Peptides against a protein of PDB entry 3H8D. Designs and how they scored, part 25

Target 1, 122 residues: chain A of PDB entry 3H8D
Amino acid sequence: DMKRQQRFFRIPFIRPADQYKDPQNKKKGWWYAHFDGPWIARQMELHPDKPPILLVAGKDDMEMCELNLEETGLTRKRGAEILPRQFEEIWERCGGIQYLQSAIESRQARPTYATAMLQNLL

## One batch from the design tools (peptide; made by RFdiffusion4, then SolubleMPNN)

Design b1_p10_5_s2 (from b1_p10_5, 6 letters changed)
Fold by OpenDDE base, seed 3:
Structure b1_p10_5_s2 (fold): chain B 122 residues (1-122), chain C 122 residues (1-122), chain A 10 residues (1-10)
Amino acid sequence: as target 1 above (122 residues)
Amino acid sequence: as target 1 above (122 residues)
Amino acid sequence: MADLSSFIHY
């Protein structure tokens, strides 16, 4: 929906398995989020040792950030917010368009800016 | 249109009257642009000594950037691209919504992402 | 639900 602001964020994370290792042994992953207004629409995780994880609202709610945008503090964290293209570029490369399309076709996706955009794209 | 990428840019400028002054006497303005895909949709100029200038596609073509996005080199200029909100926040504060609405009502505005967004907003 | 606080790296 055009009324809602689309905002994108990226933060690094350490794998649970690496949490207690020496700093040099902690491999950094990347956590990405797309907020459609106050609510998350897409989430993506880049891992150094396994395929990217893609998550879309409705289908993957239990694996996605449960906090609304304000609750996350991401808007106040310096360096967290990224340009839409910085999210979309990686999303596309990771198969996000197909993932979201399948979620729509299976009627698992919640309507979001992302689903609307894809429906206009197709 | 959802198929086109929306990108936003900001660069500083010096007023023509200040161009030949000592550096300390050059007051910096700010030039903003919204590209709806390859073509400009909105332009905004902040001046240190006069009201902001607002420009919308269709109505103000002769006063707006005539280059397509690729031709501008803005996508290759470090620090030029800004987040959508960084544009929209200033646009709203400068009366951009009303300016665009009036251009639509007067049938002077070219259809763009901006006009579509506003029509969904109203 | 995964707890982000457990693995967020600043």
Scores: peptide ipSAE 0.026, ipTM 0.512, DockQ to the pose 0.165
Fold by OpenDDE base, seed 4:
Structure b1_p10_5_s2 (fold): chain B 122 residues (1-122), chain C 122 residues (1-122), chain A 10 residues (1-10)
Amino acid sequence: as target 1 above (122 residues)
Amino acid sequence: as target 1 above (122 residues)
Amino acid sequence: MADLSSFIHY
């Protein structure tokens, strides 16, 4: 059901290894999520020292957020929610379109708003 | 060189989605690392709501800690270092032996102290 | 791949 609300979130994270360092020595990463209604459709992680991680529903469920949107509390976290373009811009730069397409072609992707939109563009 | 010091560490983490929740509502995970000298050989993550993640050098480099041991600061973090058995006990429970063996058989594993020890046991 | 669970929120 494409009538589901598409919501996007971003939060920073610190690597566990940097946990006990001074704040200035903690390299920050960024965690991005796209929720298609209550369920996550895409997840993306920007890391300071390694390639981005792209994850899509169906293919990468075990690596993605296991909570529904309400359970995450992200909707109640000030500054966490971002605009669709704020997600998509990074997603595109990281090769997200190709990643999602490959997941679709391999029949690994769960149908989501993201898969549907991709089909409209390609 | 098997003369390298084998050191093991454990630190807790909180899921990004739980970041803004009350402390009592933050489900804690556990990050484990085995360093063979300065370089990580194995990594393991225990999660509250999903299967454990097992990672081995060579195969999973992009998912593992990218810092050498000194850069992590773990050796300077009070309470982070654990005994070998504290790591191995969890590793074994999580199917780490089988995971590492498969990585060796697929030629994905980088030779480490861990791979050498496994060869002694099997 | 490493998931977000291994990271602490800042």
Scores: peptide ipSAE 0.030, ipTM 0.553, DockQ to the pose 0.068; fails the geometry check
Fold by OpenDDE base, seed 1:
Structure b1_p10_5_s2 (fold): chain B 122 residues (1-122), chain C 122 residues (1-122), chain A 10 residues (1-10)
Amino acid sequence: as target 1 above (122 residues)
Amino acid sequence: as target 1 above (122 residues)
Amino acid sequence: MADLSSFIHY
């Protein structure tokens, strides 16, 4: 539904193993989320020590944020919300288009705004 | 201009070196073209013996079809025209999105329907 | 259960 608001969020995370180290020893990762209305459509994780993780609704639901947008509190977290382009730029660089395309072709992707946009282009 | 017709074509080619060989010794390549109105916006070549070639308007004009669509005779060639999806599927698999994205970011891509669609997604 | 460690550990 084109009426659903597309909202994007980014928050840093520190690895559990680094949580008690001095600040200089804490390597920061980045957690990204795209919400299509109240539910997450795409999730992406940039790590300092391993390859990026890409997750798409339908295929990776068990690995993705299980809370609806309001439950996450992200909208009320200062600095968490980012522009659509800020998400998409990293998504594309990380191979997110191919990842989502594969999930669509394999019929694993749940229809979302993201699948619709991709299908519009390809 | 959204009013311009997007038309896609595919034709096989035989390498010059194979032109006089027996049919079984002729390896076939595929030439793909996307026309945004009368002018080519993207070109793609699948080869049996080398990596795919991706070309985009503005950046690769000197390597691309120089004829407008009517001059090519493609519209009158039986079997040459393909569905948009038939082009886009191969384009995506060959890394065409990243190729066009790079040309956009480097300001080498001429604005086309293809650039506009990509910018809409990313 | 979903692994929300990155989200929770923020």
Scores: peptide ipSAE 0.029, ipTM 0.325, DockQ to the pose 0.139; fails the geometry check
Fold by OpenDDE base, seed 2:
Structure b1_p10_5_s2 (fold): chain B 122 residues (1-122), chain C 122 residues (1-122), chain A 10 residues (1-10)
Amino acid sequence: as target 1 above (122 residues)
Amino acid sequence: as target 1 above (122 residues)
Amino acid sequence: MADLSSFIHY
């Protein structure tokens, strides 16, 4: 069912190495999630000092959020929800289209809203 | 109010460096939390290859969970909740009593169930 | 199992 609600979230994270530093010296990363209904479709991490991490459902299940949307509490966290384009802009910049395309072609990707949209784009 | 419900949780985490490894090569750490009512009182992290991290409310607020208990979804995550002794056993082994004691003596610790229990023990 | 601490350590 492609009529499920699409919701996107972003939260900052502090690197373990920076936890004991003064607040001004804590470099923030960013954790992004795309939920297709209750379940995650895509996950992405922006790091201050290493390449971004891209993850897609099916291929990367063990590396992605295992909680359903309700269990995460993200919908209840102020400022966590972002617009679709705010996710997609970063996704595209990080090479997410190619990453997801390859996952589809290798039959590793689980069908989601994201895979459907990509197939319509190509 | 010391009559608040005390609840304890444990969840595993995978080190960022192990995310792309085969599952058999992913070393798990453990994230522990003690909630005194809706708010966290203590947090602890067991790592496979570095010293444990101990955190107490007041002193370490910026390094600890900022979500209230309901927002975390921990109460809805199967297998996350643990018994008080399962937390305390690790806490004690990691030097948590001394850590909290020092935080109280330096006036860095926010009063919690944990500080109250410690003061009764000493 | 996923790293669930990733969206806790903020």
Scores: peptide ipSAE 0.026, ipTM 0.483, DockQ to the pose 0.086

Design b1_p10_5_s3 (from b1_p10_5, 6 letters changed)
Fold by OpenDDE base, seed 1:
Structure b1_p10_5_s3 (fold): chain B 122 residues (1-122), chain C 122 residues (1-122), chain A 10 residues (1-10)
Amino acid sequence: as target 1 above (122 residues)
Amino acid sequence: as target 1 above (122 residues)
Amino acid sequence: MADLMSFVHF
């Protein structure tokens, strides 16, 4: 149902390798999520010292958030929700269009709002 | 309020270092949590290749779950909730009694059900 | 399985 609400979130994280270091030595990453209704459609992770990670539903389920949106508490976390363009801007910069396209073409992607929009774009 | 419900949870995790490896190369850890009402009181992490991590509220807040219990979705995750003794058995084996005791004595521990029980034990 | 521990730490 394309009537599902599209919501986007961003939260910082400290790499597990830095978890128990002094604050000054904890390099911050950023975790992004696109929820298509209750379920995640896209996820990406920015790391200070390695390439961004792009993940799409269907293809990358086992590496993505398995909680539904309500269970995450993200909607209640102050400052976590972001505008659609704030997600898309990073997604595009990281090659997300091509990544999702390839997942669709290989039939790995689960149909989501994201796949539908891309199909309309191309 | 000692009337608060004490609930315990355990979930597996894959180390971030193994996140993007083949399944056969992903060593599983275990994440444990004790919630005193809505807030975490104790947390511990079992790792396949390093010592267990013990964490107590007040002392280790910045390394522990910052979500309240409802926000975690753990209560809704099938198989996540465990019996009190299933937590305590591991906690004791890892030296948790001494760890919490030291946190109390140094006034680093936030008072919880766990601190109260230990004070009754000693 | 997703690393829920890492997610919960966010």
Scores: peptide ipSAE 0.026, ipTM 0.406, DockQ to the pose 0.084
Fold by OpenDDE base, seed 5:
Structure b1_p10_5_s3 (fold): chain B 122 residues (1-122), chain C 122 residues (1-122), chain A 10 residues (1-10)
Amino acid sequence: as target 1 above (122 residues)
Amino acid sequence: as target 1 above (122 residues)
Amino acid sequence: MADLMSFVHF
């Protein structure tokens, strides 16, 4: 059902290993989520010292947020929600199109808004 | 086609009558637009001195933006795009639900993403 | 700031 709300979020995180360091030594990462209705469709993690992590529903379920959108509290977190393009711009730069495309072709991706959009572009 | 991008914009405007006044006397209004794909589905105008104006596709076409999204240049205007909820919050407070509902019931509303969402809620 | 680790496991 493509009538579901597509909502995007971004929150910073500190690596566990840096949790107790002085502030100047805490390198922030960025966690991104695309929710297709209540459930996550795509996830992305930007790290300060390693390649970005891209995750898509169906293929990477166990590595993705297991909570529904309501349970995450993201809708109530000030500054967490971002525009679709703010997500997509980073997704594209990180190779997300190719990543999702590959997961579709290998029959690993669960159908989502994200897969549907990509299938229309190709 | 509910797979179309739903995009929302807000820009301030100064009333023509205030255009040449000192800055402190220029009361800003706010223009809001919901685009369902390339075409506007809902429009809203907040005025500093009169009731808000609500407009919906099909009923108010002649009073709504006649340009497609690309032609408006809104996608390129820094700070113009807003989150869906930033639009909906104001829409609801201004009686937009009742306004659109009434236009549907009177067979004046053109089918859009906005009408479809409302029909699912009722 | 938000803590991503709050979403881990539970």
Scores: peptide ipSAE 0.025, ipTM 0.457, DockQ to the pose 0.184
Fold by OpenDDE base, seed 3:
Structure b1_p10_5_s3 (fold): chain B 122 residues (1-122), chain C 122 residues (1-122), chain A 10 residues (1-10)
Amino acid sequence: as target 1 above (122 residues)
Amino acid sequence: as target 1 above (122 residues)
Amino acid sequence: MADLMSFVHF
């Protein structure tokens, strides 16, 4: 439903392998989230040393944030919220449109703002 | 069309009456814009000493930004772009939903993302 | 290290 608020977030993370290293040896990844109202619609992870990870609701639920938006505290974390374009730009560059399209075609994607948007695009 | 990018901007302004006053006597207003793709859909002005001004495409074209988004330079002005919620929150508080609804009912509003969103809300 | 990542990455 288009009347749900679309909100986007980004936070850094450290890889498990780097968790106990000296600060200079900790390489940051970036975690991105798209919430379609209270529930996550897309998740994306940028890694310093491997391909981006793309996740879409329905298909990748087990690997995606299980908390609703309120539960995450992201709306209260300073610097976490980003502009839609800041998410979409990276999503597009990482092949997110194709990834989501394939999930829709395979009937693995849950209907979200993202799936609706893509269906209007195609 | 929902596939157009929705972008929001805010910039301060000084009232004409304050333009030539000492800095301490210049009260800032706030100018808000919603662009539905390349064209403006809503404009809002917060004033220190008078009611907010609300403007919607179609009805208030003569009082709204006449430049397309590219022409404004807003996308290149650091600090100008704001989150959708930062616009919508103020819009709602200023009576924007009612203002837009009335413009739709009077057939004065041009179809935009904003009008479509409202029609889905009602 | 973001706490929110713990359920997925840790």
Scores: peptide ipSAE 0.026, ipTM 0.486, DockQ to the pose 0.231
Fold by OpenDDE base, seed 4:
Structure b1_p10_5_s3 (fold): chain B 122 residues (1-122), chain C 122 residues (1-122), chain A 10 residues (1-10)
Amino acid sequence: as target 1 above (122 residues)
Amino acid sequence: as target 1 above (122 residues)
Amino acid sequence: MADLMSFVHF
């Protein structure tokens, strides 16, 4: 149902190995999520020392957030919610379009708002 | 530093595969965390269809929460924080003492409040 | 070894 609200979130994380380092030595990663209604459609992780991780529903369920949006508490976490373009810009830069396309073509992707939008563009 | 505040949290999750099922068919898991100050010391996951997952700092860093406590937003998520015993009781039932002990003996565990407490008991 | 965020809940 495309009537579902599309909401996007971003939160930082610190590598466990960096936890006792000085702030300047704690390299932050960034966790991004696209929720299509209550459930995640896309997830993306930017790391300070490795390639970005792109994840799409259906294909990567076991690596993606297993909480519904309300359960995450992200909607109540100040500064977590971001604008669609704040997600999409990074997604595009990281090769998300191609990644999602491949997931669709391989029949691994679960239908989401993201898959629908992609199919309208390509 | 044993002066750090010990805080415990629990949140539910739904398996991604269950997301489109009826509520009665959505089996919930439970995610538990013990934070020793700002950083996680122990993590535990109860699943509806598989054995519990026990994780301890140092040994299982790559599977554990990489956010410091403030970054998680758990302290601001209503109903997430639990009492120490609410964590410990499940931890004990799941074999957490033995798991942590093994991690200590193998020199895999990072020193935490949890390791210190265990060493006082054993 | 799984990716760090693979098992993280919020």
Scores: peptide ipSAE 0.025, ipTM 0.349, DockQ to the pose 0.136; fails the geometry check

Design b1_p10_5_s4 (from b1_p10_5, 6 letters changed)
Fold by OpenDDE base, seed 4:
Structure b1_p10_5_s4 (fold): chain B 122 residues (1-122), chain C 122 residues (1-122), chain A 10 residues (1-10)
Amino acid sequence: as target 1 above (122 residues)
Amino acid sequence: as target 1 above (122 residues)
Amino acid sequence: MADLYSFVHF
């Protein structure tokens, strides 16, 4: 069912190594998630000191959020939810389209709203 | 108000360095939290390869969960909530009583149910 | 298994 609600979220994180440092020395990363209904379809991590991490359902499940959307508390965290385009803009900049396409072609991607939309785009 | 509901939670975590490894190479840590009403009072982290981390409200706020309980989603995560004694047993084993006591004596601890109980115990 | 702790601390 690709008619599920598509919801997107962004939250900051501090690197574990910086966790106990003074605020001025804590470099923030950014964690992005696309939920296709209750389950995550894509995850993306922007880091201050390394390339972005792109993750897609099926291929990268073991590295992605394992909670359903309700269990994450994201819907109740003020400022966490973002517009689809706020996710997609960064996703595209990070090469997410190609990443997901490759995952589909290698039969690693689990079908999601994201895979369906890509197949329409191409 | 020390009459607030005291709730305790435990969830596993995988070290960031192990995040992209095979399951057999991912060593789990354990994250514990004591919520005094909506806000965290104590946090504890058990790691596979280093000493436990003890954190108390006031002293360690910048290293602790910044979400209120509802925002965490912990109440909706199956198996996350634990009994008080399931937390306290580990807390005591890790030297938590002494840690909290020191935080109180140094005027670093924020008053919570935990500080109140300790003051009754001593 | 994912890092469940991360969802709590950020």
Scores: peptide ipSAE 0.025, ipTM 0.435, DockQ to the pose 0.080
Fold by OpenDDE base, seed 1:
Structure b1_p10_5_s4 (fold): chain B 122 residues (1-122), chain C 122 residues (1-122), chain A 10 residues (1-10)
Amino acid sequence: as target 1 above (122 residues)
Amino acid sequence: as target 1 above (122 residues)
Amino acid sequence: MADLYSFVHF
């Protein structure tokens, strides 16, 4: 249902290996989420020392946030919510369009707002 | 004009540094071309030891093949011509969709079959 | 002309 609210979030993370280091030695990654209504549609991770990770509903469920949006508390976390374009700019730079296209073409993707929007472009 | 024939080609290349090495020490790269009628629309290069290179008409003219298709001799080179999907599979894996999208959005891309097809998807 | 495809140039 296209009447679901599309909400986007970004939070930093510290690598497990850096958890107990001094702040100056903690390299920051960025965790991104696209929620299509209450459920995550896309997830992306920028790492300081490895390729970005792209995840889409249906294909990557085991690796994605399992909580509904309300359960995450992200809507109440100051500064976590971002604009759609703030997500999409990075998504595109990281190869997200082809990643989701592949998931659709292989019939691994669950239909979401993200798949619908891509299928309007293609 | 969408009535132009879309033709795709792939040829191997040897790095200049490997030109005079024994065959076993020549690392192979792959050069790809999409011709929209007589003129190149997209070019892509897979290298053995660096990121792929993506090039699109308008934006990258100075770095792309300057010859029309007939001048290249590619249509007469045995095994050079490939199927559209053989090009598009690699193009997508290498990030070509977002690369061309950026060139369109920045108004750097020259209109080609490639830009038209992307603008049907988006 | 780029060296990588000069060999197919005719």
Scores: peptide ipSAE 0.024, ipTM 0.290, DockQ to the pose 0.133
Fold by OpenDDE base, seed 3:
Structure b1_p10_5_s4 (fold): chain B 122 residues (1-122), chain C 122 residues (1-122), chain A 10 residues (1-10)
Amino acid sequence: as target 1 above (122 residues)
Amino acid sequence: as target 1 above (122 residues)
Amino acid sequence: MADLYSFVHF
């Protein structure tokens, strides 16, 4: 849907194991979110010590952010919002296109801007 | 077209009359560009001393950036690229939606992401 | 033109 704003965010996270270590011993991961209007369409986590995690709406709802965009406060957090390309570059690098395609083909993905764009590209 | 990247840029400009004034006497305007893939779709200028200028592809081609995105060097200029909303907020405030709508209705606008989104919204 | 495109590569 062309009407809905596509907005992208990135915030760092610390592994549970590193929560109480000295700052130098805390390895930062990165949490990425794509919001298609008020609802998340894609989520991605870059970890320092394991493969990235990719999540798409419909298929992975139970593992994804359950808050609508307004509830997250991300729009108000300075430095959280990023350019579409800052998200897409990493998404593509992580194999996100293939992941989303598979979710579409298995009929697991909820229709979003992400699915629409991919289906236009294929 | 969903395939094409939508990218937005903003750079300051100095009025010709202020070029050779002391820095404190140079009033900065702001130049905005929306690129639909490699080609500009919308352009906008905020002036300190006059109404904003709005330009849409097809209608205003002779007044708009004639370089494709790669030629502009904007993708390499630190601080030039901005979020879609940073463009759209100002575009809307300046009456850009009405301006583009009028260009579409008069059949002057070239089809772009901008026109497609608007026609979905109407 | 010239002033506006001072930040642009030609």
Scores: peptide ipSAE 0.024, ipTM 0.468, DockQ to the pose 0.144
Fold by OpenDDE base, seed 5:
Structure b1_p10_5_s4 (fold): chain B 122 residues (1-122), chain C 122 residues (1-122), chain A 10 residues (1-10)
Amino acid sequence: as target 1 above (122 residues)
Amino acid sequence: as target 1 above (122 residues)
Amino acid sequence: MADLYSFVHF
């Protein structure tokens, strides 16, 4: 059901090793999430010292958010919610289209708004 | 000056990827610190998915705690402070003696309580 | 001071 609300979020994180460093030495990572209704559809992590991590529902469930949207508290976290394009721009840069496409073709992706949109794009 | 107080701390951490998982799926890491007076002398990180990280003052300053002990708030964090042997046992298991020895021999380690103790041991 | 248990920093 593609009538579900699509909501996107971004939050920064500091890795454990950098917790007790001066601000200038804290290398920031970024955690992104796309929620298709109550459940996560895509997750993305940008790290300062390693390649981006791309995750899609169905294939990567064990590595993704296991809480529903309301349980995460993200909707109540000031500054966390972002516009769809703010997510999609980074997703595209990181090769997310190809990643999701492969998951669809391998039948590992579960149907989401993201899979539906990509299928209409291709 | 080896008259400084030696204090040891341990705190757990959950990696960003596991932040929003069920408790059973949150793989816990452990962060250890040895403070020789106000400044860190040794740092150690145990990770569920990669080898231990060993760090010693002088050699690894850029990767270690840059705050003095009081600034960290560790002394006020309930359950964080541990006994010396609770640190040393893990340090030994992780090869810390050899790591510190190499740092001393390469003249990368700055003098600390840890270097002094090891020099008397060898 | 931040806790290492939480990696969400705002």
Scores: peptide ipSAE 0.024, ipTM 0.597, DockQ to the pose 0.074

